Peptides against a protein of PDB entry 3JWR. Designs and how they scored, part 215

Target 1, 323 residues: chain A of PDB entry 3JWR
Amino acid sequence: TRELQSLAAAVVPSAQTLKITDFSFSDFELSDLETALCTIRMFTDLNLVQNFQMKHEVLCRWILSVKKNYRKNVAYHNWRHAFNTAQCMFAALKAGKIQNKLTDLEILALLIAALSHDLDHRGVNNSYIQRSEHPLAQLYCHSIMEHHHFDQCLMILNSPGNQILSGLSIEEYKTTLKIIKQAILATDLALYIKRRGEFFELIRKNQFNLEDPHQKELFLAMLMTACDLSAITKPWPIQQRIAELVATEFFDQGDRERKELNIEPTDLMNREKKNKIPSMQVGFIDAICLQLYEALTHVSEDCFPLLDGCRKNRQKWQALAEQ
Target 2, 298 residues: chain A of PDB entry 3JWR as posed
Amino acid sequence: TRELQSLAAAVVPSAQTLKITDFSFSDFELSDLETALCTIRMFTDLNLVQNFQMKHEVLCRWILSVKKNYRKNVAYHNWRHAFNTAQCMFAALKAGKIQNKLTDLEILALLIAALSHDLDHRGVNNSYIQRSEHPLAQLYCHSIMEHHHFDQCLMILNSPGNQILSGLSIEEYKTTLKIIKQAILATDLALYIKRRGEFFELIRKNQFNLEDPHQKELFLAMLMTACDLSAITKPWPIQQRIAELVATEFWEQGDQVGFIDFVCTQLYEALTHVSEDCFPLLDGCRKNRQKWQALAEQ

## One batch from the design tools (peptide; made by RFdiffusion4, then SolubleMPNN)

Design b2_p16_6_s4 (from b2_p16_6, 9 letters changed)
Fold by OpenDDE base, seed 4:
Structure b2_p16_6_s4 (fold): chain B 323 residues (1-323), chain A 16 residues (1-16)
Amino acid sequence: as target 1 above (323 residues)
Amino acid sequence: DANVYAELEELLKKHT
């Protein structure tokens, strides 16, 4: 395609020029081509292209394929969300110095997972999919969308000309796919809530050890969630804009719940409860986000900007909730 | 997923 030719021929700017190492990064001003260039830079600067012998054209095609398999009519869970998740992962690995704690296969898997974790998202949560008796709900009992996202990821990875993992041994390939699957499934917030207590307790007791395979898996899951939720850490103007996108998508679901399912939506998805957004954001930060970024900062102090951003946004949301 | 939002709502109700 012309898009592939343009991407493959383009000079990829440095990570410094692209500012993709910054936790404060925003994609709002970037074109789709620039987001693809950023993604190439992430793979390159993490040494993934070199270590796994990726062909440039194949990587370009894969990126474009991933981008193409996000829906444009979804307000939040689109390519830009996946791209921002991957950028946060890149920043956490580089600026947050988590790269030194992980294997190359784990890094490869996390970056692929971050980009792929919401593939073909429909702008509705698992509860809606289940209640609407969607065909996907017949395939999976839990984490319905996350299983679908992984299936889409696998489909793309196996598509002709998109095989960025072709340089891996059979064992490396299996390991990578296992980690990708676990990482994508970990973005189910239900699983996060279920598992986070173990992680926080290990941190609290100073018993956290990345040399333990189970604790490594747990950490990768927590890191994925931290990147997936990273919008809450962004500078306030960015946070507000992203929160509006999230609210739009949730209200669209709530409107569909009323029309299609004849149910009253929860406050989070109820357009009539728009005035509760600030208080709900404070509650979300307190219930879900703060402890995660605190724990992540204990694993790597260089991740502090995520925690600091979350705290600052809590104050901003609290001030709005008091109005 | 449904349980998460329900739990979140319960938490939010306790904090509001």
Scores: peptide ipSAE 0.034, ipTM 0.729, DockQ to the pose 0.259
Fold by OpenDDE base, seed 2:
Structure b2_p16_6_s4 (fold): chain B 323 residues (1-323), chain A 16 residues (1-16)
Amino acid sequence: as target 1 above (323 residues)
Amino acid sequence: DANVYAELEELLKKHT
């Protein structure tokens, strides 16, 4: 209640003041209140508050509810990750000029999805959830955590005083929820790997068309992944710090795999293999990131800072791997 | 996830 009152009464600074249009944005120096203010500004500047008649207090409560449903004891997959994903989405929409290519409902869905895509993340991947025979693994066969994240998102959206979608028609509401679900599920990297080939081929052949509903859905999925992975594009000092958070979480999982499952962790999650981080980061960039940001930059040239950042960080990681 | 990491590991092995 006090946090809500403070947020709802606060003057929301401009996007320029908050630097939330910058692809180089960092949240490290921001308080939780400032991250919430940034989030309000994203909704406002995307015209979502006005177009969908959102009540300011309801939006504030929803943001705080989303933030509250991220775990504080998870090193990387926490509120700050979700916030940075949403900020990258905002920057891609505004500075990257993708806003002009999407409907207001798609933009609404993407922003909600970005903020919600890792809700109640436990600091372990789908493989761990499956191998530990967690109750969630009985509910879903694939994308276990992403289904859970969507369920948490839906729970919050339907909670009293958090209904930011109450201004939508029934049809708009259904459409928005469909897109949110698809966007959250798209953050499963297994699904990304499965689908990216179709996207890259459409780009390569110059056959990509956002007026095609299937290609639109594919693009929204790729855009979600690009924002989710956007830490790899950040200025080197920011990239290094985030990589340490990721490594911490992965090593914590590896420690649990040893202790709870009696399994030797993979190198990525093995604390004893910390010296392989630079080479693994190069491999991750080459295998997952570069082609995605190249393709995104082809769709919108104004997204080039993401590609440039990724290339620069590859060079930095490569230099460390050679040491 | 498991498939992603396995594929990444295979790719990493090809690049060392």
Scores: peptide ipSAE 0.034, ipTM 0.729, DockQ to the pose 0.227
Fold by OpenDDE base, seed 1:
Structure b2_p16_6_s4 (fold): chain B 323 residues (1-323), chain A 16 residues (1-16)
Amino acid sequence: as target 1 above (323 residues)
Amino acid sequence: DANVYAELEELLKKHT
């Protein structure tokens, strides 16, 4: 395609020029081509292209295929969300120095998972999918959308000309797919809530050990969630704009719940409850976000900007909730 | 806010 030719021939700017190592990164000013260039830079600077012998054209095609399999009519869970998740992963690996704690296969899997974790997202949560009796709800009982996202990821990875993993051994390939699956499934916040207590307790007791395979898996899951939720850590103007996108998508779901399911939406999904957004954001930060970024900062102190950003945004949301 | 937490928890439980 013309898009592939343009991407494959383009000079890829440095990570410094693209600012993709910054936790404060914003994609708002970037074109789709520039987001693809950023993604190439992430693979290159993590040594994934070299270590796994990726062909440049294949990587370009894969990135464009991933981008194409996000829906344009979804307000938040689109390519830009996946791209920002991957950028946060890149920043956590580089600036947060987590790269030094992980294997190349784990890094490869996490980056692929971050880009792929919401593939074909429909702008509705698992609860809606289940209540609407969608065909996907018959295939999976738990983490319905996350299983679908992984299936889409696997389909793309196996598509002709998109096989970025072709340089891996059979064992490396199996390991990578296992980690990708686990990482995508970990983005189900219900699973995060179930598992986070174990992680926090290990940190609190100073018993956290990445050499333990179970604890490694647990850490990768927590890191995925930290990147997926990283909008809450962004500079306030960016955070506000992203919160509006999330609210738009949630209100669209609530409107569909009224129309299609004949139910009253919860306050989170209710357009008429827009005035509750600030207090809901404070509750979300306190219930879900703060402790995660605290624990992550304990694993790597260089991740502190995520925690600091989250704390600053909590104060901003609290101030709005008091008005 | 306990109410916000409860609402979020209920929403998240429906994903399991």
Scores: peptide ipSAE 0.029, ipTM 0.710, DockQ to the pose 0.093
Fold by OpenDDE base, seed 3:
Structure b2_p16_6_s4 (fold): chain B 323 residues (1-323), chain A 16 residues (1-16)
Amino acid sequence: as target 1 above (323 residues)
Amino acid sequence: DANVYAELEELLKKHT
């Protein structure tokens, strides 16, 4: 395609030029082509292209395929969300110095997972999928959409001309797919809530050890969530704009719940409760976000900008909630 | 999932 030719022939700017190592990064001013260039740079600067002998054209095609399999009519859970998740992962690995704590296969898996974790997202949560009696709800009991996202990820990875993992051994391939699956599934916040207590307790007791395979798996899950939720850490103008996208998508779901399912939506998804957004954001930060970024900062102090951003945004949302 | 949002709502009620 012309798009592939343009991407494959383009000079990829440095990570510094693209500012993709910054926790404060925003994609708002970037074209789709520039987001793809950023993605190439992430793979290159993490040494994934070299270490796994990726063909440049294949990587370009894969990126474009991933991007194409996000829906454009979804307000938040689109390519830009996946791209921002991957950028946060890249920043956490580089600027946050987590790269040195992980294997190349883990890094490869996390980056693929971050880009792929919401593939074919429909702008509705698992609860809606269950209540709408969607065929996917018959295949999976829990984390329905996350299983679907992984299936889409696997489909793309196995598609002709998209096989970025073709340079891996059979064992490396299996390991990578296992980690990708675990990482995508970990983006189900229900699983995060279930597992986070173990992570926080290990940190609190100073017993956290990445050499332990179970703790490594737990950390990768927490890191995925931290990147997935990283919008909450962004500079206030960026955070506010992203929160509007999230609210739009949630309200669209609530409208569908009312019209299609005859269900009164929860306050979070109720357009009539828009005035509760600031207080809901404070509650979300307190319930879900703060402890995660605190714990992540204890693993690597260089991740502090995520925690600091989250704290600053809490203050901003609280001030709005008091008006 | 539904549980996450339900828990969040409960927490929000306590926070407001």
Scores: peptide ipSAE 0.036, ipTM 0.735, DockQ to the pose 0.235

Design b2_p16_7_s1 (from b2_p16_7, 6 letters changed)
Fold by OpenDDE base, seed 3:
Structure b2_p16_7_s1 (fold): chain B 323 residues (1-323), chain A 16 residues (1-16)
Amino acid sequence: as target 1 above (323 residues)
Amino acid sequence: SAVEQRILEEIAELYA
């Protein structure tokens, strides 16, 4: 395609030029092509292209395929969300110095997972999928959409001309897929809530050890969540704009719940309760986000900007809630 | 808090 030709022939700017190492990064001013260029830079600067002998054209095609398999009519859970998740992962690995704590296969898996974790998202949650009796709800009981996202990821990885993992040994391939699957599944916040206590306790007791395979897996899950939720850490103007996208998508679901399922939506998805957004954001930060970024900062102090951003946004949302 | 727990549950449902 012309798009592929343009991407493959383009000079890829440095990470510094693209500012993709910054935790404060915003994609708002970037074209789709520029987001793809950023993605190439992430793979390159993490040494994934070199270490796993990726063909440039194949990587370009894969990126475009991933992008294509996000829906344009979904307000938040689209390519830009996946891209921002991956950018946060990249920043955490580089600026946050987490790269030094992980294997190349883990890094490869995390980056692929971040880009792929919401593939074919429909702008509705697992609860809606269950209640609407979608066919996927018959196949999976828990983390329905996350299983679907992984299936989509696998489909793309195995598609002709998209096989970015072809340079891996059979063992490396299996390991990578395992980690990708675990990472995508970990983006189900229900699983995060279930597992986070163990992570926080290990940190609190100063017993956290990445050399332990179980703790490594746990950390990768927490890191995925931290990147997935990283919008909450962004500078306030960016945070507000993203929060509007999230609210739009949630309200769209709520509208569908009323129309299609004949149910009253929860406050978070109720368009009539827009005035509760600030207080709900405060609650979200307190219940979900703060402890995670605190714990992550304990693993690597260079991740502090994520925690600091989260704290600052809490203050801003609280001020709005008091008006 | 109870509010925090409710939000937690709702958010878990929202993002899951």
Scores: peptide ipSAE 0.078, ipTM 0.792, DockQ to the pose 0.271; fails the geometry check
Fold by OpenDDE base, seed 2:
Structure b2_p16_7_s1 (fold): chain B 323 residues (1-323), chain A 16 residues (1-16)
Amino acid sequence: as target 1 above (323 residues)
Amino acid sequence: SAVEQRILEEIAELYA
């Protein structure tokens, strides 16, 4: 395609020029081409292209395929969300110094997972999929959408001309896919809620050890969630804009719940309750986000900007909730 | 807190 030709021929700017090492990064001003260039830079600067012998054209095609398999009519869970998740992962790995704690296969898997974790998202949650008796609900009992996202990821990775993992051994390939699957599934917040207590307790007791395979898996799951939720850490103007996108998508689901399922949506998805957004954001930060970024900062102090951003946004939302 | 617990329950319902 013309898009592929343009991307493959383009000079890829440095990470510094693209600011993709910044936790404060915003994609709002970037074209789709620029987001793809950023993605190439992430793979390159993490040495993934060299270490796993990726062909440039194949990587470009894969990136464009991933982007294409996000829906444009979904307000939040689209390519830009996946891209921002991956950028946060990159920043956490580089600026946050987490790359030094992980293997190349883990880094490869995390980056692919971050970009792929919401593939073909439909703008509705697992509860809606279940209640609507969607065909996907027949395939999976739990984490329905996350299983679907992984299936889409696998489909793309195995598609002709998109096989960015072709340079891996069979064992490396299997390992990478396992980690990708686990990472994508970990983005189900229900699983996060279930598992985070173990992680926090290990941190609290100063018993956390990445050399333990189970703890490594747990950490990768927590890191994925931290990147997935990283919008909450962004500078306030960016946070507000993203919160609007989230609210739009949730309200769209709520509207569909009323129309299609004849149910009253929860406050989070109720357009009539938009005045509760600030207080709900405070609650979300307190219940879900703060402890995660605190724990992540204990693993690597260089991740502090995520925690600091989250705290600052809590204050901003609290101020709005008090009006 | 009670508020946090409520939010957790709501989130769990939404994402489980």
Scores: peptide ipSAE 0.071, ipTM 0.786, DockQ to the pose 0.325
Fold by OpenDDE base, seed 4:
Structure b2_p16_7_s1 (fold): chain B 323 residues (1-323), chain A 16 residues (1-16)
Amino acid sequence: as target 1 above (323 residues)
Amino acid sequence: SAVEQRILEEIAELYA
């Protein structure tokens, strides 16, 4: 395609030029092509292209395929969200120095997972999918969308000309897919809530050890969530804009719940309660976000900008809640 | 807090 030709022929700017190592990164001013170029740079600078002998054209095609399989009519859970999740992962790996704690396969899997974790998202949560008796709810009981996202990810990875994992051994391939699946499934926030206590307790007791396979898996799950929620850490103007996108999508779901399911939406999905967004954001930060970024910062102190950003945004939301 | 607990419950319901 013309898009592929353009991407494949383009000079890929440095990570410094693209500012993709910055935790404060924003994609708002980037074209779709530029987001793809950023993604190429992430793979390159993480040594994934070299270590796994990726063909440039194949990587370009894969990126474009992933982007294409996000819906444009979804306010928040679109390509830009996935791209920002991946960028946060890249920043955490590089600037946050987590790269030094992980294997190349884990890094490969995390980056693929970050980009793929919301593939074909419908702009509605698992509860809506289940309550609407959507066909996907017949296939999966829990984490319905996350299973679908992984299925889409796998489909793309196996598509002709998109096989970025073709340079891996059979064992490496299996390992990578396992980690990708676990990472995508970990983005189900219900699973995060269920599992995070174990992680926090290990940190609290100073017993956290990445050499333990179970703890490694747990860490990768927490890291995925930290990147998935990273909008809450961004500079206030960026965070506020993203929060509006989230609210838009949630209210759209709430409107559909009223109209299609005859259900009163929860406060988070209720357009009539938009004035409660600031207080709800404070509650979300306190209940979900702060402990995660504190724990992540404990694992790697260079991730502090995420925690600091979260704290600053809490203050901003609290100030709005007091008006 | 009561607010935190409420948010946790709401989030759990939304994402379970």
Scores: peptide ipSAE 0.072, ipTM 0.787, DockQ to the pose 0.334
Fold by OpenDDE base, seed 1:
Order: sequence, then C-alpha cells, then structure tokens
Structure b2_p16_7_s1 (fold): chain B 323 residues (1-323), chain A 16 residues (1-16)
Amino acid sequence: as target 1 above (323 residues)
Amino acid sequence: SAVEQRILEEIAELYA
C-alpha cells in the first residue's frame, strides 16, 4: 500500500527528537504516520529489531495492521490509546530503567502486548458485552474483551507479511506468546484488583524478588496496568483532555445501555452526572492508581514521574470537586 | 473511603 511504502521509506527520527522517553509525552499533535515512526523507534531502541532479526518492511506492515484493527469511531479505546500505552511502556523501560530488570523476550512481549491490548475494542466494557448477550460472552466467562484482544493480536502476528516473530526459536516464540497473553489479560482491571494486594504486600515486606517466576509474572501484570492507566499521570492539560475522551466513551455506553438494554447507567456512564467527574477521578486515583505507582517507584525509583504526575492530577481533580 | 469502595465496585463491574 501507499501507506506502507511511505512508512518503510521514511527516516525514523531519534527517540530524543520524538520525545518518546518522556513520561510527559503527548500524541495530540502527531499524525498517524508519526505515531508509526515512534513505534518503529521503540522497537529499534529496545534492541528488538536487531536481537530478533526483524525485517523493516515486516515491522512496518505489522504496525500498520495493528493500527488498522483499532476502530476509528471509538472515542478512547482506539489506536492512540494503544500507542500511548506502548509509549509509557517504552518510557518505563528506558527512563524508568526497568529494561535492565527484564529479559529481551519479556520486553518484546510487553511492547507487542501494549500495542495490541485493546485490538478491535468496541467502546463498551465486559459488563455490557455480557449483558447484551454478545457472541463473545459465550466464548469466555471473564475478561471477555481481553481474550478477544489477544485473539486479534495472534491473528495479526500470524498474518502473511506481519510475522515480526519469525526470527525467534520455537521455544522463544512460545514464551513470547505466553507473556503477551498474560500481559493483555492483565489489563482487565478486575484481575488487577484481585492480584495487586499480593504485589503490594511483597513490596511492603521487602520480599519482592524478580528472580521468582511467579513474582516476575505478577510484576509484568502490574507494569502493564501502570502503562494502561498512564493517562492519569500526564500533565494536567493532557490528563483533562484524555478524561474527556474517556467520559465521552462511557457516556456513549450509558446511552446504549438505556436504549438497547433498558438499564439505567452507573454514575460513571451517566451523561446527566457529568458534574461528578472530578470527584470520581479523585476516587479512581485513590482506589486504583496511587498505590500502583508508589509500588512501581519502589521497584525502580526512576519511575517517580508517574507517581508525581498522578499526585498532581489528584490535586487538580480535588480542586474541581470542591467547586 | 466510601467513594473509593464504590469506585472499586464500579470498576470491578466494568471490567469483570
């Protein structure tokens, strides 16, 4: 395609030029081509292209395929969300110095997972899918969408001309797919809520050990969630804009719940309760976000900008809630 | 807090 030709022929700017190592990164001013260039740079600077012998054209095609399989009519869970999740992962690995704590296969899996974790998202949550009796709800009992996202990820990885993992051994391939699956499934916040207590307790007791395979898996799950939620850490103007996108998508679901399911939406998805957004954001930060970024900072102190950003945004939301 | 608990429940419902 013309798009592939343009991407494959383009000079890829440095990570410094693209600012993709910054925790404060914003994609708002970037074209789709520039987001793809950023993605190439992430793979290159993490040594994934070299270590796993990725062909440039194949990587370009894969990136464009991933982007194509996000829906354009979804306000938040689109390519830009996946791209920002991956950028936060890249920043955490580089600037946050987590790269040195992980294997190349784990890094490869996390980056692929971050880009792929919401593939074909429909702008509705698992509860809606289940209550609407969607065909996907018959395939999976829990984490319905996350299983679907992984299936889409696997489909793309196995598609002709998109096989970025072709340079891996059979064992490396199996390991990578396992980690990708676990990482995508970990983005189900219900699973995060169930598992985070173990992680926090390990940190609190100073018993956290990445050499333990179970603790490694747990850490990768927490890291995925930290990147998935990273909008909450961004500079206030960025945070506020992203919160508007999230609210738009949630209100769209709420409208559909009323129309299609004859259900009164929860406050979070109720357009009539827009004035509660600031207080709900404070509650979300306190209940979900703060402890995660605190724990991540204990694993790597260089991740502090995520925690600091989260704290600053809590203050901003609290000030709005008091108005 | 009660707000935190409600949000946790809503999030759990949203993603369970």
Scores: peptide ipSAE 0.066, ipTM 0.785, DockQ to the pose 0.338

